Peptides against a protein of PDB entry 2L9B. Designs and how they scored, part 27

Target 1, 91 residues: chain A of PDB entry 2L9B
Amino acid sequence: ANFLSQKFPELPSGIDVNINMTTPAMMISSELAKKPKEVQLKFLQKFQEWTRAHPEDAVSLLELCPQLSFVTAELLLTNGICKVDDLIPLA
Target 2, 91 residues: chain A of PDB entry 2L9B as posed
Amino acid sequence: ANFLSQKFPELPSGIDVNINMTTPAMMISSELAKKPKEVQLKFLQKFQEWTRAHPEDAASLLELCPQLSFVTAELLLTNGICKVDDLIPLA

## One batch from the design tools (peptide; aimed at target 1 W50 T51 L75)

Design b1_p25_5_s1 (made by RFdiffusion4, then SolubleMPNN; from b1_p25_5, 13 letters changed)
Fold by OpenDDE base, seed 2:
Structure b1_p25_5_s1 (fold): chain B 91 residues (1-91), chain A 25 residues (1-25)
Amino acid sequence: as target 1 above (91 residues)
Amino acid sequence: SARLQRMKENLALMNEKIDAYLAKN
């Protein structure tokens, strides 16, 4: 929480809810899947650019919010960007 | 750390796949 507030000062305050990791990931993925393919790709591109510019921060973010790893992986798979075997290292 | 390096490599892999996809599309 402190990491997010420091690195993303414009991030609005959130509410802690009693849900597992899978449910949020599925919900995020489902919402993204409703968007046009170009919007999904733009999301990936922006995230890609940020992770390349801030690799250590990116790792910290993904450790703090592992839901994002599932979301990103799902986007890669559903858009045919990678194969399931490519994601074995993430397991 | 080794963990950090592995995670960086995983990110690099994903980014590589994105690049390859965008090059074709």
Scores: peptide ipSAE 0.396, ipTM 0.837, DockQ to the pose 0.820
OpenDDE base, seeds 1, 3, 4, 5: peptide ipSAE 0.391, 0.391, 0.387, 0.389; ipTM 0.834, 0.834, 0.828, 0.832; seeds 1, 5 fail the geometry check

Design b1_p25_5_s2 (made by RFdiffusion4, then SolubleMPNN; from b1_p25_5, 12 letters changed)
Fold by OpenDDE base, seed 2:
Structure b1_p25_5_s2 (fold): chain B 91 residues (1-91), chain A 25 residues (1-25)
Amino acid sequence: as target 1 above (91 residues)
Amino acid sequence: SERLEKAKRNLALLNEKIDAYLKKH
């Protein structure tokens, strides 16, 4: 079981994350979780804004560091921004 | 590549959910 499946037991078993993505995501998410919710939400907002201002760089970043997708996903789930079912398509 | 396509899809999905949240709150 990967980090997300452990933290979110309702996550469908079909969603698999390899160790190379999971471990870094665990570490980053752990650090972000230490910050106030307001900071976490601000992070998501600023991240989104940046991706829209720099779409090519954003895609390149996620291609290079796919673990960031799961960091972001966990923030969404943890803060109740979306449901687990919403992230089933996440690859 | 598959990695590129996944990055694009994931980014779109994540931003979609953020948008939905911001619209609601």
Scores: peptide ipSAE 0.568, ipTM 0.903, DockQ to the pose 0.621
OpenDDE base, seeds 1, 3, 4, 5: peptide ipSAE 0.563, 0.563, 0.566, 0.567; ipTM 0.903, 0.902, 0.902, 0.902

Design b1_p25_5_s3 (made by RFdiffusion4, then SolubleMPNN; from b1_p25_5, 13 letters changed)
Fold by OpenDDE base, seed 3:
Structure b1_p25_5_s3 (fold): chain B 91 residues (1-91), chain A 25 residues (1-25)
Amino acid sequence: as target 1 above (91 residues)
Amino acid sequence: SARLEQMKRGLELMNEKIDAYLKEH
């Protein structure tokens, strides 16, 4: 599996995240939203762990695949982990 | 760059919110 598949196992296969900014993000978020809350939280925890260990790489990933920022934001908001104002620094 | 540092700060804040949520639940 490629890097994205390894770190984000819930990503749908065959999606080209380079098509545009929002459509791939919406598709990914939709798939993740179908999973149990526990799975979504585990996904966030794995991402959290990796971003703490590799902050520069995390930024590089988000620059390479800016759609992932929307996916992450959607997960945080829909699970009640944060509010919109908390995500302003990423915008 | 300023943009990169901003993104790093955003990720840190995001992780803090995750920690807080997990502590409460």
Scores: peptide ipSAE 0.515, ipTM 0.880, DockQ to the pose 0.766
OpenDDE base, seeds 1, 2, 4, 5: peptide ipSAE 0.510, 0.507, 0.509, 0.508; ipTM 0.882, 0.881, 0.881, 0.881

Design b1_p25_5_s4 (made by RFdiffusion4, then SolubleMPNN; from b1_p25_5, 12 letters changed)
Fold by OpenDDE base, seed 5:
Structure b1_p25_5_s4 (fold): chain B 91 residues (1-91), chain A 25 residues (1-25)
Amino acid sequence: as target 1 above (91 residues)
Amino acid sequence: SARLEQRKRGLELLNQKIDEYLKKH
């Protein structure tokens, strides 16, 4: 929470979800899947640009919110962008 | 740390795959 508030000062308030890994990831993935493919790709592009510009913050974010790793993985696999073996280093 | 470098390499690999996809489509 402290990391998110500091690095993302304009981050809007979200809704509470249960603390397990599966439910939050499924919820986010399902919402992204409802968006047009162009929106999904734009999301990946913006995330890509940010991770390249802030690699240490990106690692910290994924460690703090490991659900995002599953969300990103699902998006990449569903769109045929990567293989399962490509995700091993993120596990 | 080894963990940090491993995570960075993972992100680099994913970004490479995204680049390849965007060039093709």
Scores: peptide ipSAE 0.327, ipTM 0.816, DockQ to the pose 0.776
OpenDDE base, seeds 1, 2, 3, 4: peptide ipSAE 0.324, 0.318, 0.327, 0.326; ipTM 0.816, 0.812, 0.815, 0.813; seed 2 fails the geometry check

Design b1_p25_6 (made by RFdiffusion4)
Pose (drawn by RFdiffusion4):
Structure b1_p25_6 (pose): chain A 91 residues (1-91), chain P 25 residues (1-25)
Amino acid sequence: as target 2 above (91 residues)
Amino acid sequence: VENWVENAGMDPELAEMMHELISSV
């Protein structure tokens, strides 16, 4: 993964989830949604600028690391920026 | 997240936020 070792070498793997009692998706929502609204908006706007400045980098990262792909989608959902039906055009 | 700032051109605060959000899921 030279692309990552060059640009994104410190990518987090994610937390370990016991999916015998809790689903990852539910945790994903309660994880981002339990945060104050300012955080999702702060992340998405800052990220929006970074991804505009670096479309290849940002897209390729989303290509390989799904946490961020759906982290962005869930943040879009919780703020009402986008809905699930708006994400299936992305899917 | 220093390498992301240096090599990916990310804002330090964004890099920290992305690392926190990704590691938390």

Design b1_p25_6_s1 (made by RFdiffusion4, then SolubleMPNN; from b1_p25_6, 8 letters changed)
Fold by OpenDDE base, seed 5:
Structure b1_p25_6_s1 (fold): chain B 91 residues (1-91), chain A 25 residues (1-25)
Amino acid sequence: as target 1 above (91 residues)
Amino acid sequence: VNNMVQNAGMDPELAELLAELLGSV
């Protein structure tokens, strides 16, 4: 937690997740679905660009935060960019 | 990261959610 705050100080503070009422995956899917397609695609684009520019940081971030991998996968699937079978190698 | 956070910030709820998920580490 301290490492993330120090390494990525630009992150927002965050909100509580009530794990008794929902799962992080459910919340992610729900919130992403509220976003316009343009915003969803912009997120993917920016993440791709950042990853290319900062591959070491990207690896570190994704290792620490698999949630972000789920976000990316969900966006790819819901926008019809890839199929479930395309993600099997990442499982 | 800045671009991603800023984009997520277009919806405060999403931005805060992602921050919490990431910050749980």
Scores: peptide ipSAE 0.095, ipTM 0.641, DockQ to the pose 0.152
OpenDDE base, seeds 1, 2, 3, 4: peptide ipSAE 0.050, 0.059, 0.058, 0.062; ipTM 0.640, 0.645, 0.644, 0.651

Design b1_p25_6_s2 (made by RFdiffusion4, then SolubleMPNN; from b1_p25_6, 7 letters changed)
Fold by OpenDDE base, seed 2:
Structure b1_p25_6_s2 (fold): chain B 91 residues (1-91), chain A 25 residues (1-25)
Amino acid sequence: as target 1 above (91 residues)
Amino acid sequence: TNNMVQNAGMEPELAEMLHELLSSV
């Protein structure tokens, strides 16, 4: 197993993306949009709580999986919690 | 500096993981 799988064995493997059809960012946005607003907000809350409880693991996860940083940003923007300008320093 | 949107396209897709995480909340 790769480093990610070793560090986070409980996580699903994910999938390959055919760039001729879509992009990971587009797919992430699509998957998030399939969930009700209430579920999206609860996800943010749970992830926030987990991050606070496990800061070292959270940093490692986000470094290894930049998609999750995009997920967080997407959820914050889509749900009106922050604006694009708030994320500029992080992009 | 790394752009998170650009980086999202450089790694394996985690859509399945996100689906499971969101469904378990």
Scores: peptide ipSAE 0.064, ipTM 0.630, DockQ to the pose 0.054
OpenDDE base, seeds 1, 3, 4, 5: peptide ipSAE 0.068, 0.046, 0.057, 0.042; ipTM 0.638, 0.623, 0.630, 0.625; seeds 1, 4 fail the geometry check

Design b1_p25_6_s3 (made by RFdiffusion4, then SolubleMPNN; from b1_p25_6 with V1T E2N E6Q M17L M18L I22L)
Fold by OpenDDE base, seed 1:
Structure b1_p25_6_s3 (fold): chain B 91 residues (1-91), chain A 25 residues (1-25)
Amino acid sequence: as target 1 above (91 residues)
Amino acid sequence: TNNWVQNAGMDPELAELLHELLSSV
């Protein structure tokens, strides 16, 4: 295991997505939509706060779990917090 | 001695939400 896995050893690895059935992006959107908006906003709030307080660990976590970048972007978009154009500078 | 959640200064509720999300995506 790499250094990042040692730092976050208890995190799930995620699931494989069969692209013949759906794209990873569609799967992420579908799973997020199953959660109430209040839960989605709570996650965003807490994750943002944690990221601000622990930027180095946040980078490490996102390197270990890159799907979180998609999750965060999707939640920001679907909840109307930002627009696609706002994410372009990050691409 | 503390788990990674505590060491990372992560809110327990955030940790639970992350677990739920990462298990499904």
Scores: peptide ipSAE 0.348, ipTM 0.806, DockQ to the pose 0.608
OpenDDE base, seeds 2, 3, 4, 5: peptide ipSAE 0.024, 0.338, 0.289, 0.048; ipTM 0.550, 0.803, 0.774, 0.559

Design b1_p25_6_s4 (made by RFdiffusion4, then SolubleMPNN; from b1_p25_6, 7 letters changed)
Fold by OpenDDE base, seed 4:
Structure b1_p25_6_s4 (fold): chain B 91 residues (1-91), chain A 25 residues (1-25)
Amino acid sequence: as target 1 above (91 residues)
Amino acid sequence: TNNMVQNAGMDPELAEMLYELLSSV
């Protein structure tokens, strides 16, 4: 079994995006905006802690689910923790 | 007990949030 099947056996597959009407980035931003600021900040904290404790699993997760890389970047920017220039080396 | 959370070593609330985000994109 691959990493996702083993670690996240019930991870949803996601949905197809109609590129003529929206983009994955737009959908992610919209979903994030539905979450209160307190929840967003808590997510960042917990994700940081988990990543630090499980660096190999974190890399694998982000490789298999690149949406989460965008989520993290978006939350950092939206909450004023980072500026666009701070993320250029990672783009 | 959530086996997925235990297998990943993740906080239950974080795992749920990740699943919700992945289900929407």
Scores: peptide ipSAE 0.074, ipTM 0.594, DockQ to the pose 0.636
OpenDDE base, seeds 1, 2, 3, 5: peptide ipSAE 0.036, 0.046, 0.038, 0.043; ipTM 0.618, 0.619, 0.624, 0.608

Design b1_p25_7 (made by RFdiffusion4)
Pose (drawn by RFdiffusion4):
Structure b1_p25_7 (pose): chain A 91 residues (1-91), chain P 25 residues (1-25)
Amino acid sequence: as target 2 above (91 residues)
Amino acid sequence: SERQEELNELLEILGGNFPVGNLLH
């Protein structure tokens, strides 16, 4: 993964989830949604600029690392910026 | 990496790690 070792070498793997009692998706929502609204908006706007400045980098990262793909989507959902039906055009 | 630093700053807004990693069965 030269693309990552060059640009994104310190990518987090994610937390370990016991999916015998808690689903990853539910944790994903409660994870981002338990945060104050300012955080999702701060992340998404800052990230929006970074992804505009670096469309290849940002897209390719989302290509390989799904946490961020859905992290962005869940943040879009919790703020009402986008809905699930708006994400299936992306899917 | 400049890109990694910029991304880390962004991810720190969300806590610096992803909400899901390895799934334990």

Design b1_p25_7_s1 (made by RFdiffusion4, then SolubleMPNN; from b1_p25_7, 13 letters changed)
Fold by OpenDDE base, seed 1:
Structure b1_p25_7_s1 (fold): chain B 91 residues (1-91), chain A 25 residues (1-25)
Amino acid sequence: as target 1 above (91 residues)
Amino acid sequence: SEAAKQLQEILSLIGGTFPVGRLIE
């Protein structure tokens, strides 16, 4: 097991991406859109709470799993919680 | 760990959103 697997056991295995048909970002957006809005908001709430409770682990996780940063940003935007300009300072 | 277990539960809410993109170690 590598560092990621040791620090965060049982992370999702992930899905393969056919680069001829889509990009990882497109796939993430599509999969998120399949989730009810209630589930999307629940994820944001719970992930925020987890991040506050484990800030050091959260930093490591987001460095190793950049797709989670995309997920979070996408959900914030699509649910009208923030706008694109709000994210610019974080980039 | 408890933190990792809680994370798994949270990530289960958005299953299917982990395509290629993790840091390769």
Scores: peptide ipSAE 0.571, ipTM 0.835, DockQ to the pose 0.353
OpenDDE base, seeds 2, 3, 4, 5: peptide ipSAE 0.535, 0.570, 0.547, 0.529; ipTM 0.815, 0.836, 0.833, 0.816

Design b1_p25_7_s2 (made by RFdiffusion4, then SolubleMPNN; from b1_p25_7, 10 letters changed)
Fold by OpenDDE base, seed 3:
Structure b1_p25_7_s2 (fold): chain B 91 residues (1-91), chain A 25 residues (1-25)
Amino acid sequence: as target 1 above (91 residues)
Amino acid sequence: SEAAKELNEILSLIGGTFPVGRLLY
């Protein structure tokens, strides 16, 4: 097992990507849009709280699972919590 | 761990959203 699965066992399996026809970012955006707004916001709130409670684990997770950084940014933008300009300084 | 257990619950909200298998394996 890789380091991620060892440190964070039993992660959701997610979905497969046909990289010949789409990109991970496209799949993430599409799947996020299928979730109710209240679920999207709940994820943001809970994930933020978890990150604050476990900062070292959060750093490891986001480094090993960069799709979660994309998820977070996408949800912040699509729900109008942040603007693109707000994220530019972080790039 | 407790942190991992809580994370699993959180990620379950969007568990089908990120392509874990393709990105990690």
Scores: peptide ipSAE 0.596, ipTM 0.852, DockQ to the pose 0.448
OpenDDE base, seeds 1, 2, 4, 5: peptide ipSAE 0.590, 0.593, 0.588, 0.562; ipTM 0.852, 0.852, 0.863, 0.840

Design b1_p25_7_s3 (made by RFdiffusion4, then SolubleMPNN; from b1_p25_7, 12 letters changed; failed a check: too like the target's own chain)
Amino acid sequence: SEAAKKLKEILDLIGGKFPVGRLLY

Design b1_p25_7_s4 (made by RFdiffusion4, then SolubleMPNN; from b1_p25_7, 11 letters changed)
Fold by OpenDDE base, seed 4:
Structure b1_p25_7_s4 (fold): chain B 91 residues (1-91), chain A 25 residues (1-25)
Amino acid sequence: as target 1 above (91 residues)
Amino acid sequence: SEMAKQLQELLNLIGGKFPVGRLLY
């Protein structure tokens, strides 16, 4: 298994996206919603802890896998941890 | 770069401003 699947097993597996029928953002939101709340929160906790311990690696990972930025933002919003206004400067 | 700054700000929200861990316990 690759780094992401091993380190963050709470994440949905990668899937093909037909951009003519949907958007990547829609697919990500849909796949995340299939996970129990406890699993979503567990990912956020683990990712938070890992980013604190490995800030340079975290930046590199988010550059390599930009979908993770969307994943994190989406989970923060949908679980009521932050508001849209908190993320606007990052858009 | 602007991209690096945005990523660092996101990391600050994730790692510092929002204590997600408390929601699990």
Scores: peptide ipSAE 0.063, ipTM 0.608, DockQ to the pose 0.034
OpenDDE base, seeds 1, 2, 3, 5: peptide ipSAE 0.055, 0.063, 0.057, 0.065; ipTM 0.593, 0.603, 0.596, 0.596; seed 5 fails the geometry check

Design b1_p25_8 (made by RFdiffusion4)
Pose (drawn by RFdiffusion4):
Structure b1_p25_8 (pose): chain A 91 residues (1-91), chain P 25 residues (1-25)
Amino acid sequence: as target 2 above (91 residues)
Amino acid sequence: TEEEEELEKENKEFIEFWKEELGEF
């Protein structure tokens, strides 16, 4: 993964989830949604600028690392920026 | 070379910012 070792070498793997009692998706929502609204908006706007400045980098990262792909989508959902039906065009 | 270093810095800052704001989910 030379693309990552060059640009994104310190990517987090994610937390370990016991999916015998808790689903990853539900944790994903409660994880981002338990945060104050300012955080999702702060991340998404800051990220929006970074991804505009670096469309290849940002897209390719989302291509390989799904946490961020859906992290962005869940943040879009919790703020009402986008809905699930708006994400299927992305899917 | 300076442009590559700037890009690497920006990408590192993003990772750090991501970890700070949202954590390593």

Design b1_p25_8_s1 (made by RFdiffusion4, then SolubleMPNN; from b1_p25_8, 14 letters changed)
Fold by OpenDDE base, seed 3:
Parts: structure tokens; C-alpha cells; sequence
Structure b1_p25_8_s1 (fold): chain B 91 residues (1-91), chain A 25 residues (1-25)
């Protein structure tokens, strides 16, 4: 919470959810899915730019909020940007 | 078409982004 408030002071207040991987990801994905496709894509683009510009902070964010990787994957899949095989680690 | 190729390129960049995102984890 401290990290998020510090790095993203404009963030609205969140909702308390279960501390796990699946439930928060499902909730976030559900809300994002309600937005227009162009909004979802813009989110991905901004997230991409930010991650590349601030890799250390991105790692910290993902360690704090590991569900974001699932949210990102869901956005990519549901918008037809990629398929499941594209997201599987290379052997 | 050029538009199709641009879209494919954008898609590949998003895939790269994802791998960059989760790679350090």
C-alpha cells in the first residue's frame, strides 16, 4: 500500500480482496473488460512504457501485486493480441 | 497489407512486453 501510494499518488482507493493470485486477478480483469477496447489497449501501452522505463519498480510492483501478470495475460488473450502458446515459457 | 503488418508488429511487441514483465519473477 505504501509503495502504491508513493509511486502512484493519483490512484483511487482500492477495495480489500483476498490475498491470493486468482481472486484479485479475476476482479481486475472483470473491471477492465467492461472498458472499451481502445481503453484496454491504451492501458497496456502505458503499462509497457512504464515497465520499460522503470524495470526495478515494475519488479517491486509485481512482487507486491503478482496478480498483475495474470491481468496482463488476460488482456492480451481476450483482445486477440496473442494466443496461449505465445505466453508459455520457452523450453 | 501495411496495416496488417503494423498490427502484427504491435502484437509481437506486446508479447515481448509480457515476457519482459514476468521474466524477472
Amino acid sequence: as target 1 above (91 residues)
Amino acid sequence: SAAEEKEKKEAQEFIKFYKELVGPL
Scores: peptide ipSAE 0.410, ipTM 0.813, DockQ to the pose 0.033
OpenDDE base, seeds 1, 2, 4, 5: peptide ipSAE 0.408, 0.398, 0.399, 0.402; ipTM 0.812, 0.808, 0.806, 0.810

Design b1_p25_8_s2 (made by RFdiffusion4, then SolubleMPNN; from b1_p25_8, 15 letters changed)
Fold by OpenDDE base, seed 4:
Structure b1_p25_8_s2 (fold): chain B 91 residues (1-91), chain A 25 residues (1-25)
Amino acid sequence: as target 1 above (91 residues)
Amino acid sequence: AAAEEAERKEAAEFIKLYKELIGPL
């Protein structure tokens, strides 16, 4: 078993996301917008807590799963938690 | 190991929510 299968066995394969590609980004943004704000915020909370506890695994996960990185960034922006300029150092 | 299992359970919480958010894709 590889890193992803061992640490995150229930992680969906999802689509391969390229932030520079409009269609994948729009598809994800559209689906996120259909979900209750409470669910969006709960995800951010749980993911933030896990990231603090497992910073090295978090970096590896986000590198291997760019769709998760995009979802997180999008939710931070759409819920007014941060602005685009706050994400520049992460690019 | 118990520690590894606990870690996987914690990760499973946000992964479940993640699947709920983008599951249709």
Scores: peptide ipSAE 0.563, ipTM 0.890, DockQ to the pose 0.527
OpenDDE base, seeds 1, 2, 3, 5: peptide ipSAE 0.561, 0.560, 0.561, 0.562; ipTM 0.890, 0.889, 0.888, 0.890

Design b1_p25_8_s3 (made by RFdiffusion4, then SolubleMPNN; from b1_p25_8, 13 letters changed)
Fold by OpenDDE base, seed 4:
Structure b1_p25_8_s3 (fold): chain B 91 residues (1-91), chain A 25 residues (1-25)
Amino acid sequence: as target 1 above (91 residues)
Amino acid sequence: SSMEEKRQKESKEFIKFYKELIGDL
């Protein structure tokens, strides 16, 4: 199962998934998931703080590494920070 | 609790910022 299929089960069938982006994201997320939740939360907090302080650099980073958007989304979901419905409009 | 309120606030702000950030891409 890919990220979108797993996290957005309510999406209609036949949604194309960019495997080249999804697979790296899944791998990164899997590695992060091995860490304690406290570490994951700290990572999110640090990323949030960094992006707030460096919004232009954050945009550049996400454009350079679009898989990080998926990783971030998954971290938000798995840590209960947001719901799938919160991310659906972004899909 | 105050801690929970803080977490909720941080969560909301994170989601808001994330949506805005993604929108800028």
Scores: peptide ipSAE 0.333, ipTM 0.763, DockQ to the pose 0.032
OpenDDE base, seeds 1, 2, 3, 5: peptide ipSAE 0.105, 0.123, 0.081, 0.189; ipTM 0.546, 0.612, 0.502, 0.633

Design b1_p25_8_s4 (made by RFdiffusion4, then SolubleMPNN; from b1_p25_8, 16 letters changed)
Fold by OpenDDE base, seed 5:
Formats: C-alpha cells, sequence, structure tokens
Structure b1_p25_8_s4 (fold): chain B 91 residues (1-91), chain A 25 residues (1-25)
C-alpha cells in the first residue's frame, strides 16, 4: 500500500476483479493490443524481470490492483505464450 | 457518461503504471 501511494499517488484504489472492474481491465488490454507485438512482448519481459527483482512489491501490486492480473493474462493469451488451461489454477 | 469517463480514467492510470514500472521501450 505504501509502495503504491509513494510511487503512484494519483492511482485509484484497486478492488477485487468482478464484472465492474473487468471493464476497465478490458479497456487497458485493448489499448495495449494496439501496440506492436514486439512492444507487448517487451512489456511482459520487463514486468517479469521486475517481479523477480521485487517479489514483495509485485505481490502487493497485484493484490491491491487485481485488474493488472487480468491485463497480464490477456497479453499472455493473445500472444500465445500460455493457454487457457494454464490459467485454470489461478481462477 | 460518468461511468464511461471513470473507466477511461482508470485505464489511463494503469497505462501510466506500466510506463512507470517498465520504463521507456
Amino acid sequence: as target 1 above (91 residues)
Amino acid sequence: MEEEKREKEESREFLKLYKELIGPL
């Protein structure tokens, strides 16, 4: 919570992923889908590296902003990096 | 209209988050 407040003071508070929060997540995914595939893959790569370097911050971020989990999952699926069945344990 | 504006604002904030976390590509 402190990490998000300090680094992103204007970021709205996240809530649990439901129908209401899925809508903005889908909009974010749509905007990212407009970028070249190379850019999308670089996002995923750097995010992966960051989460490995800062696991505590990554957990806090995704718990406070579960919308980002949806966005990341959509990027993985859209780019064929993982399959739907790979995400079943996360549901 | 207000709900749509809120959703767009949230989307912009998350895109900013990605930019800040990952940096320029």
Scores: peptide ipSAE 0.104, ipTM 0.553, DockQ to the pose 0.062
OpenDDE base, seeds 1, 2, 3, 4: peptide ipSAE 0.077, 0.051, 0.077, 0.073; ipTM 0.505, 0.538, 0.501, 0.491

## One batch from the design tools (peptide; aimed at target 1 A73)

Design b1_p26_1 (made by RFdiffusion4)
Pose (drawn by RFdiffusion4):
Structure b1_p26_1 (pose): chain A 91 residues (1-91), chain P 26 residues (1-26)
Amino acid sequence: as target 2 above (91 residues)
Amino acid sequence: SDEEVLNMVYTLISEMPKASQLTNPY
């Protein structure tokens, strides 16, 4: 993964989830949604600029690391920026 | 500015389930 070792070498793997009692998706929502609204908006706007400045980098990262792909989608959902039906065109 | 954004990205990714445990909902 030379692309990552060059540009994104410190990517987090994610937390370990016991999916025998809690689903990852529910945790994903409660994880981003339990945060104050300012955080999702701060992340998305800052990230929006970063991804505009670096469309290849940002897209390729989303290509390989799904946490961020869905992290962004869930933040879009919780703020009402986008809905699930708006994400299926992305899917 | 890029580093600040990547720190935010890494923070949120670290708080997510592992990729091996993810299922695409769409």

Design b1_p26_1_s1 (made by RFdiffusion4, then SolubleMPNN; from b1_p26_1, 10 letters changed)
Fold by OpenDDE base, seed 2:
Structure b1_p26_1_s1 (fold): chain B 91 residues (1-91), chain A 26 residues (1-26)
Amino acid sequence: as target 1 above (91 residues)
Amino acid sequence: MDEEVLAMIKELMGSMPKASQLVNPL
């Protein structure tokens, strides 16, 4: 395990996307949509709080698990919290 | 990390694409 994996132990690496059936972006969108709104919002709130309290660790986590950047963006967009244009400066 | 946040992250990551498939080879 690498250094970052030690800091965030036992995180799944994710799954292989069957490119004949879907795309990574579509998979992220569809899997998140399966979760109740309450769960989506709870994650956003708790993750935001943790990120604010631990900004350096948050950067490390998002480097280790770039999926979470996509997750966060998707949840912000689908819940009407921000628009695509709001994410442009973060690119 | 807070156990609740970590648990949610673990659950999410279990159904997300592998990082290698999020990288555009360009």
Scores: peptide ipSAE 0.616, ipTM 0.889, DockQ to the pose 0.602
OpenDDE base, seeds 1, 3, 4, 5: peptide ipSAE 0.615, 0.614, 0.615, 0.616; ipTM 0.896, 0.894, 0.896, 0.896

Design b1_p26_1_s2 (made by RFdiffusion4, then SolubleMPNN; from b1_p26_1, 10 letters changed)
Fold by OpenDDE base, seed 4:
Structure b1_p26_1_s2 (fold): chain B 91 residues (1-91), chain A 26 residues (1-26)
Amino acid sequence: as target 1 above (91 residues)
Amino acid sequence: MDEEVLKMIRELMASMPKASQLVNPL
């Protein structure tokens, strides 16, 4: 944990979700939807590009921040790049 | 990593649920 944190410094760990108010999944969807489509697509493209170039580091990052796996999936779905069925093999 | 992307990740993570409230896909 300390090693990964040093590799990706100053990344927030996230916030506590009040389950009486919302769900983690809804929170992720809502926060992403607040961003302009152009920003969403830019992030997705650049993140995928980095992941392809640095697969081991990408695994480390996603281990440290599993939230980003959900983010990536959500962006792919909401921007019509893939369907839920396309993600089933990854579950 | 592109500094702009890293910045976006930091901003995202500031508003994301903690990992303990999510199923780890890895």
Scores: peptide ipSAE 0.627, ipTM 0.897, DockQ to the pose 0.614
OpenDDE base, seeds 1, 2, 3, 5: peptide ipSAE 0.623, 0.627, 0.621, 0.621; ipTM 0.894, 0.895, 0.896, 0.891

Design b1_p26_1_s3 (made by RFdiffusion4, then SolubleMPNN; from b1_p26_1, 10 letters changed)
Fold by OpenDDE base, seed 3:
Structure b1_p26_1_s3 (fold): chain B 91 residues (1-91), chain A 26 residues (1-26)
Amino acid sequence: as target 1 above (91 residues)
Amino acid sequence: MDEEVLAMIRELMASMPKASQLVNPL
């Protein structure tokens, strides 16, 4: 659709959250928790490698898919890679 | 982007909230 979508083809925009049943934050946490730890860590590793190699494109991706910022933060925290205090300066 | 990474992102995004419902979407 937009120019960013051309860089990252066929990415879903996400789903509607039923606010009567859950919150977006809870949905993110629960969906990630369904992934095996090894899959979570593999994603972080591969995503980190790509981000380091392509920082400008990484910014573009996170603008297109701000969900991934929340995903990354959640995975870093839940896998003990960083603490909440480490993220405070970024808020 | 590596197709494997992109596939992982696609899978994640399929179950994530829409950006409009995030606390502070970019």
Scores: peptide ipSAE 0.625, ipTM 0.894, DockQ to the pose 0.626
OpenDDE base, seeds 1, 2, 4, 5: peptide ipSAE 0.623, 0.623, 0.624, 0.624; ipTM 0.895, 0.894, 0.896, 0.896

